# Designs tried in a protein design run: peptides against a protein of PDB entry 5FRP. Part 99

Target 1, 225 residues: chain A of PDB entry 5FRP
Amino acid sequence: VEWTESIPQIIATREDISKELNQALAKTFIDSDPRVRRTSVMIFNKVPVTEIWKNITNKAIYTSLLHLAREKHKEVRELCINTMAKFYSNSLNEIERTYQNKEIWEIIDTIPSTLYNLYYINDLNINEQVDSVIFEYLLPFEPDNDKRVHRLLTVLSHFDKKAFTSFFAFNARQIKISFAISKYIDFSKFLNNQESMSSSQGPIVMNKYNQTLQWLASGLSDSTK

## One batch from the design tools (peptide; made by RFdiffusion4, then SolubleMPNN)

Design b2_p18_6_s2 (from b2_p18_6, 9 letters changed)
Fold by OpenDDE base, seed 5:
Structure b2_p18_6_s2 (fold): chain B 225 residues (1-225), chain A 18 residues (1-18)
Amino acid sequence: as target 1 above (225 residues)
Amino acid sequence: EEELQNYLENFFENLSKS
C-alpha cells in the first residue's frame, strides 16, 4: 500500500517512469488480494494490444498473467483464461515479430500450451471455458484456408506432448459433437413426419433421439463421450 | 501510451485508496 502511494510522485521522468510502472504493475499481478489481481488482468482487456506490447516490457508481467490461469480464485482464473486467449489472438493479428520483442513472444507463444494443459485439471467448468476460448480466439473460424492453416501451425509449433494429446482429444470431441448434432437434426426431421412416427422405426428413432439429446445436454466438455 | 498511462494512473490511485 505504501509503495502504491509513491507511484504518483514517480511519474515525473518518462523512461524511469516506464520501468517503475512496469515494476509496480508486476507486483500487482501477484498481489494477495484477488481484486488487485483482477484489476491487473483487466489492463489487457482495456488497453489496445499494440500499446501493451509497446509499454509493458517487463516479461514478469506476462509470465504472471499466464500463471493466473491456474490460480485458486475462480473469478480471476476465468477472467485470466479469457484474457490471455484474446490477447494471444490479438497479438498474432496485430504484432509483428521483431528482435526487440522476441523475449515477450517466447512467453506469449506458450499461451496455447498453457490453455490446453488446463484440461488435465479435469474440471468441467474449466474444460468448457477452454473449449470456448479455443474456438473463439485460438483457432477461430477463418474462411481463408491458407490463413487457417498458418494459424493452426503457429499454435501447434509451440506445443509440448501434453498439449498435443489434449489437442487431439479436443478435436475428437468436436467430431463427436458434430456427428451428434447431425443425428439430432435427422431425428428431428423424422419425428416431425407423422407417417414416419407411425412406422416400425418410430420407436427406435425416438430412443436414439432421446439418447442424442441426453448426450448433448450433458455438456460439451466431456471428451470421453 | 496515453490510454495505458491513464489506466495505470487510475489503477494505482485506486490501489492507494484501498
Scores: peptide ipSAE 0.193, ipTM 0.777, DockQ to the pose 0.012
Fold by OpenDDE base, seed 3:
Structure b2_p18_6_s2 (fold): chain B 225 residues (1-225), chain A 18 residues (1-18)
Amino acid sequence: as target 1 above (225 residues)
Amino acid sequence: EEELQNYLENFFENLSKS
């Protein structure tokens, strides 16, 4: 209540984003009302990344954002996970590393580790979301090999031990999926060839095809749950 | 800067009304 009473005074100043505004904003990230926390996170979605970096200088805000990844309120948590992943990617693409923003970068660089550590919660919905944001924002498809490697190294360079473990597990899944897809394609080609199907290998390939499909379906179903 | 300021002002105004 007392904090709420101070807000009108801050608004009345109509000054540029000041230290006071940063302090007020920092408090909203830890507000008891999930709606307030949600709205706070939305700042990172509605405001360009360059403006965020320029105007939000209180490191506590960024730290608090990362903590919301473990928020009990589902909607806030989900929003936060998507937001921080996107913000990380945008920051890498648009924000240069300088002496002035070094402290903020030190926090932002922990986002990948923060996300990968969520796998240890062992929640299927969280796992799926983390998988999604990794593919979309952290390690997106990049045809340029140098850029791809650089991004990968950047992500890995700040991992803690737990994040590395999760990463390898995830990477192992990706390898398996890729291999399965490759086999699926090969099997599909084989199945479309009548001469191949009439061969002694036909039934064997058909069986392997079905097994591969079942595995893929199971993996996809688990990823959608 | 103006967009962020406007967003923050609106945000805090809404908070003060709640």
Scores: peptide ipSAE 0.201, ipTM 0.781, DockQ to the pose 0.011
Fold by OpenDDE base, seed 4:
Structure b2_p18_6_s2 (fold): chain B 225 residues (1-225), chain A 18 residues (1-18)
Amino acid sequence: as target 1 above (225 residues)
Amino acid sequence: EEELQNYLENFFENLSKS
């Protein structure tokens, strides 16, 4: 708390602002108050990625951000997971790799591994969130095959063994889900055809449809809640 | 730079008030 009172004075002096602000900010990421930590994480959401990379040079800030992915406070953790994934994606898209930012990139490049390692916590909520951010930010839909492959390779290039294991498990699940959805659609189309329903295949398809629905319902987060 | 600065300033101001 005492150091917080000195921050306004530090901000007023432009010349040494960068280092002092970075140091102050680094402390906020490890503050005992989850509200402070939350606000700190929000910097990465509120400030353009280019500005962050330019002005936040203290490695401890980025490291601390990644650590918050395992935060006990649910709200902070969830925010952090989303934030770091988004930040990773934005960084890949907007930040060039230079000698000057190499050390920060070394940290940022571990974000995918950090996220995939969260699967080992064996928390359903965390798993769902990780799935979400992977889909949205880490491995988003990319129509360009070369870009998609490049992104994939970039993500995989820094995986540890645990992350690889999680990745394969995730991919296997995605494949299964995709297949199930495809079948669901086919079954739905079939079931919408009255002539098909009256056929000898009707009951069989209905059974498969129900099984597919049950599987999807059990594996997919209840988006309806 | 201005956006980050403004955000940080507001952040630290709010932090100092808590």
Scores: peptide ipSAE 0.206, ipTM 0.787, DockQ to the pose 0.012
Fold by OpenDDE base, seed 1:
Structure b2_p18_6_s2 (fold): chain B 225 residues (1-225), chain A 18 residues (1-18)
Amino acid sequence: as target 1 above (225 residues)
Amino acid sequence: EEELQNYLENFFENLSKS
């Protein structure tokens, strides 16, 4: 609260407004009030990515943004996860890598690893959100194969060992989900056929169908039993 | 620059009032 009282005076002094604003902003990301932290994160959503990169030069702001992905306050954490994923994607699309912004890119390039490392928290809600932002922002659908591969390689090139492990686990889960859905459809078709239901295979297929449904209902958890 | 500055100014002004 005490530092916020000095901010109007800082804004009034036209000299190194950029530096002072960056310092003030850096403090808001670690404020004890979750509303302040939330509003700080929203800067990355409301301001164009090009303007963010140009005007926010304090590394601590970017590192603090990434740290908020693991904060205790659920709403701020969820906002942060979505924000950093989107910001990463927008940065890849709109920001050129230069010598001047290299240090910031080094931080931004860790966003994929930061997100994939959230799987180790073993929280279903977090996992679902991470899955969502991966498909929406990190590895979006791209019809151009070369662009898709390039994006994938870019994401993977900055992975730590933990991120790689979670990535492979994620892919394994996706394969299992796809397989389960396919089997569900097949079983449903079989069950809708009266002749098939009356066959000796009917009870067996019904059992497999129920197992598949139970697995899908269990939240798509890696319970590879 | 102007958009970010305006947002930050409003943000900090609101923080000072709370």
Scores: peptide ipSAE 0.173, ipTM 0.763, DockQ to the pose 0.011

Design b2_p18_6_s3 (from b2_p18_6, 5 letters changed)
Fold by OpenDDE base, seed 3:
Structure b2_p18_6_s3 (fold): chain B 225 residues (1-225), chain A 18 residues (1-18)
Amino acid sequence: as target 1 above (225 residues)
Amino acid sequence: DKELEEFLKNFYEKLSKE
């Protein structure tokens, strides 16, 4: 009976320690010293994604990470851009969406939009880096058509209007019309696959697709005005 | 305590290898 009474205290102690750590980390991400901010970003780069999600629960830390993409200090900014892209990819691959981590996912899902918005800075070095991380982490080469389409839809589903504009501009420049058509065909095949639609993922994919279409429609409507 | 300790341990171990 005594050991059962100690469990809540242990859990409470763990929560307290975790809270203190999260508070401390939140401060280091906004520290005036670039070296401290750099070290903070390195946590996301060096610690396994599963451990990050488990132990870093303060949403302010994730928000601060994303904000560093526009950091004045070049080295910190470059590190942040690479780190957040990699972290996004790893999270998609390894972290399940649950009720408990919903608020963090809401932030992480904005990483693609955050990255595409960097094109508006009109800095050649930033543009090159964004191109690189998109190719390596956001939209990596995937031979499986269904997985490729699913990843694309996931990336697009949380775009803001500016990100969509950048995406289309980028794709219009880099993707030959033939490749775009091929992707459209693949997408259409995926949507028409009854097995995929009847799966537990079907409704999720459809919802993401509809959200993407709504955003596209809203962006196009604004461009036609 | 164990989860945080493990996190910190993993964090420091990975940082020390760089």
Scores: peptide ipSAE 0.030, ipTM 0.661, DockQ to the pose 0.013; fails the geometry check
Fold by OpenDDE base, seed 5:
Structure b2_p18_6_s3 (fold): chain B 225 residues (1-225), chain A 18 residues (1-18)
Amino acid sequence: as target 1 above (225 residues)
Amino acid sequence: DKELEEFLKNFYEKLSKE
């Protein structure tokens, strides 16, 4: 009760509270009790993404969230997989990339790789879940071609080698090479637009594009050997 | 801010009771 009453006053000292909360939350994510871990994951589901990014500043929390994707406890793992995929999508849609949040984005950008790496576990249930969240959150249906291409490139640009291999193995069939090619064409058109290239995002997008092409080229070369 | 605070409050209260 005293803690609750002090919360408004302590909220006034926002920085200290934030630090304590982050420290406490970091501990709960690695708690031995799966119920505690589950509850910790639920924060990312119940709290708006903008508020999460604002208030959870300890990078260890995000790292711990990602590690729970390989959790032994089935319920926690399943929840985590859904949560991180959704959180990734929401972050891409709602959170701007700034200098201040760069370190967190570096972690969040690994979510796609984390998910695709789960295919190597060779568990049917996990595979089905990963397929589901990829379709729903990572690579959702988007009628806007530019947005679709951008999302795809964003996802692929941060892949590790294993994730990339999994992507080609499992999704290459669904992402009709034709669709990838169409996206490539659309992206090329975007890059050829001088106004788009002159934007502050132009170089970033170009870099992502080049990285994707490099990975595609390397993946294709390995498949032909 | 209020929603997060409320949730975190509830979360920590629950954790303290377990």
Scores: peptide ipSAE 0.034, ipTM 0.677, DockQ to the pose 0.013
Fold by OpenDDE base, seed 1:
Structure b2_p18_6_s3 (fold): chain B 225 residues (1-225), chain A 18 residues (1-18)
Amino acid sequence: as target 1 above (225 residues)
Amino acid sequence: DKELEEFLKNFYEKLSKE
């Protein structure tokens, strides 16, 4: 922390400031203290995306940010996952692709793959967080169909094979959930009809209903914890 | 220069609060 306080005094030129900042930040991302790493990630969260792209020019910093998604420290990891997803979304919305920033974009474009690859860890908490950031930042709700498709194509265009596999698995899960919910609703309607309950189909429907509830509970319990 | 200064200020403020 002391070295950070000395940076303002050494700043002779804009280039020097940028260099010193990048050097300092690169070190903080790999610091042994989780608090320091957390603070480093928070910079990407709190500083406007345009200022980040302008002032952080060392590609190693961005690479380090992405690596923290697999950090052992839970708080840092969770913060990083949210931050990188948000940063990706903001970058897509606010940063133009130029020749000068091409190298950084090459790294940023891997964020979707990085996130989807976290599913292979098979951790329920991580899976829930990844699900959350996908819906919030990577593939947000967009009423404009063209924009939605464009975003989807952008995300998919940089997927590795593992990410594609995870993506399809995720979609399959979503379809199953949607189907289960629909069936739940249908069963609920059926159960509310006394005449239907008294029918020979009543016990069969009840059994299916219970199975559906159990499945939903198992899936949703994983999402709420 | 002003943008960089603001960035640095924000950076330091964030580092100091944690």
Scores: peptide ipSAE 0.031, ipTM 0.669, DockQ to the pose 0.012
Fold by OpenDDE base, seed 4:
Structure b2_p18_6_s3 (fold): chain B 225 residues (1-225), chain A 18 residues (1-18)
Amino acid sequence: as target 1 above (225 residues)
Amino acid sequence: DKELEEFLKNFYEKLSKE
């Protein structure tokens, strides 16, 4: 456990982590001691995403990380779910897709499906956690419409059938809310522009704005009951 | 890298004792 805790510092200070270190780390992810597995997952939280991609080259580590989402040990599982979601988001934001990292991206691109598939466990605590990480990391609030749509398409592009089903069953409402909020912001900006209000599009936008507000109000009211 | 080798050695030793 103690040596694994030192790994983040080593990764941060060294340009190249040896193949041997990767192999050793891969073993810690499947260690029988939950504390060792936990510490292994923490590496992904403590080390910058760019350094992880640079130094962790063994694909088995990433695969093992994803498997821990279904870990029996609650603490490890919860940590893993948060970690992989955050790592996915950070990777999308900071890591370019190259020929060299293609194999790792193929694994990372399955994180959304991995998370959505957790709904089939039918555990309330897991469901709540998945909801949280989806909102925070997978499909975060994004005021830029193009970025928001791009993120959504990226997430959906690698869904398996089960993930799609879960997506529509559990998170469709949240996504709709997020889009509605974004539209609300856009409409608010439009309405604050006097020149836009005086245009022929003014009444049309106002109507759409009101419809959006009504939809939001109805959706929020159902969540408070 | 001698430092890395030493680290790995120590790591392996710790893993073997568990």
Scores: peptide ipSAE 0.020, ipTM 0.581, DockQ to the pose 0.009; fails the geometry check

Design b2_p18_6_s4 (from b2_p18_6, 9 letters changed)
Fold by OpenDDE base, seed 5:
Structure b2_p18_6_s4 (fold): chain B 225 residues (1-225), chain A 18 residues (1-18)
Amino acid sequence: as target 1 above (225 residues)
Amino acid sequence: DEELKDFLENYFKRLSEL
């Protein structure tokens, strides 16, 4: 009986240690020394995504990571951009959405927007890097149409207006209307798949599709003005 | 859990030495 009562204290102590570590880590992301910030970002590269999600619970760490994408120090910024994109992709692949991690997902889901918003800086090096990470991590080539569509919808579903505008502009430049049409076709195929529609994801995908369609329509209207 | 903890501990230790 006494041992059972000590377990909560030990757990609490571990939680306290974890909390302290999280607080300390959060401070390192805003440290004045770029080397410290760099090293902090590297945690997200060195530690498995599952372990990060489990142990890094301080939201400030994730928000700070996202902010580093706009920092002045080139090396840290570049590292951050790559790191956050990769982390996003890995999270989508390996982390289940639960009630407990919802708040972190709300932050992580903004990574695509954060990245696309970097185009507004109008820096060629940043643009190239963002392009690279988009193709490598955000919207990688996926031969499975359903998976590809699902990923695209996931990425787009949390776009802010600016990110969407950037996406549209990017697509307008790189993606012939034909690609947008192809994606539309892919969406349509996905939606027409009875198994997909009958799944728990069906309504979610439908909603995302409708949002995407609305955005595309709005973007096209703006481009025609 | 232990690997991350060890990493962070080492990280913070190194940071304290800088």
Scores: peptide ipSAE 0.066, ipTM 0.692, DockQ to the pose 0.013
Fold by OpenDDE base, seed 4:
Structure b2_p18_6_s4 (fold): chain B 225 residues (1-225), chain A 18 residues (1-18)
Amino acid sequence: as target 1 above (225 residues)
Amino acid sequence: DEELKDFLENYFKRLSEL
């Protein structure tokens, strides 16, 4: 009987400790030192998603994580963008939606919108990173059609208007890039053929090739910067 | 639970050293 009565106290003590840890962790996400913020974000990368959901119950932590996507410090921002996308994907795969975790899910479900809204910053580096995490984590390649559709619907179901607009714009851009790359390859093949270069079409193809290269160069961040 | 706690404790310890 006494042992049973001690269990609630132990649980309460553990809950108290957990609460204190959560409060302390929440403060680190808004710390003035970017190193502290970075380290805080890394928790989401180092700890299994199931353990995070179990132990990180302070909503402010998740909200703060999402806010760091717009962090001025480049390294922290980049880490955060990757982290939240990965965390979203892992959560979808491993965490069941329950009444108890509903409030956290309400935040996590905004990650896709948060990421797509980053396109409005109009930064090429950010755009490329967002593109990458979308393909890797949000809308990954999935050979199973049902799973792919389900994931897509899940992502879209929580979009705000701006995210939808970005989504459509992104898709349009992807189509254009794909087209441009295909043309680049075709042009490259043509240009490698000496007989084709000597033809009346040579100068025309060369001009189109240059235009394609210029377009590609303008849309891609300089990876050498 | 214990793994995360240990991690967080170590994390905060390291943070205090910064």
Scores: peptide ipSAE 0.070, ipTM 0.701, DockQ to the pose 0.012
Fold by OpenDDE base, seed 3:
Structure b2_p18_6_s4 (fold): chain B 225 residues (1-225), chain A 18 residues (1-18)
Amino acid sequence: as target 1 above (225 residues)
Amino acid sequence: DEELKDFLENYFKRLSEL
């Protein structure tokens, strides 16, 4: 009987500890030392997503995480961008939407928009990183059409106007790349056919092939600079 | 603050052991 009375106190103590911890964590995300901010972001990488959702209940922490995507400190910013994208993906996969976590989901659902809005900074390094996390975490390759469409709709459902604009621009770029690759394949097939190469169209196709390669190379090289 | 760092490190260490 005495042990049962201690459990509520322990639970209450745990809740109190949890509250204090959340308050302490919230402060670390806005600390003046970038090392402290970095460490705070790393929590989201080291702790399983389910435990994060369970233990981090202060919405200000999530909001602060999202703000670090525009951090002046490069290392912290880069870490944050990767972290928030991964966290978003993991949350979609592992966390159910409930009444209790609704307010947190409202913040998390803005991650795609937050990321796409980074394109407006017009920084090449940021753009490359955003491209990377979109393909890796936000809109990963999914062979199942229904799942792919569902993910896409989920991502788009919370876009602001600016994010939509960026998304369409990005898609336009992808379409262009896809067409270029398709042409490359066709040209490669053509070039492998000696009869086709001997035709009057041979030199023309070769020229187009080279142009396509150059375009692809330039698009890829701009990503390596 | 070193104290906060130590606290967080200890906390995370404890969480990883759970």
Scores: peptide ipSAE 0.053, ipTM 0.665, DockQ to the pose 0.012
Fold by OpenDDE base, seed 1:
Structure b2_p18_6_s4 (fold): chain B 225 residues (1-225), chain A 18 residues (1-18)
Amino acid sequence: as target 1 above (225 residues)
Amino acid sequence: DEELKDFLENYFKRLSEL
């Protein structure tokens, strides 16, 4: 009988400790030192997703994580973007939707919109990173058509209007890039043929090739920046 | 539970030393 009375106190103590830890952790996401913020983001990379969902119950922590996607400090921002995308994917794969975790899921479900909204910053480095995490984590290659469609619908179902606009713009850009690459290859093949180069079409193809290269170069971030 | 707790405790300890 006495042992049963101590269990609630231990649980309460654990809840209290958990609450204190959550409160302390929440403060670290808004710390003035970028190193502190970085280390806080790394928790989401180092701890299994199931343990995070179980132990991090303060919704403010998740909200703060999402806000760091627009962080001024480049390293922290880049880490956050990768982390939140990966965390979203892992959560979809490993965490069930329950009544108890509904409030957290409401935040996590905004990650796709948060990422797509970064395109409005019009920064080439950010755009490249967002492109990367979309293909790696949000909309990964899935050979099963039903699973692929389900993932797509899940992502789209929580989009805001801005995210939808960005999504369509992104797709349009991808189509253009794909087309440009295909044309680049065709032009390259043509240019490698000496007989074709000596033809009346040679200068025309060369001009189109150069235009294609310029267009491709303008859309790619300088890898050296 | 224990892994996350240990990680967080170590994290906060390291933060206090900075």
Scores: peptide ipSAE 0.069, ipTM 0.700, DockQ to the pose 0.012; fails the geometry check

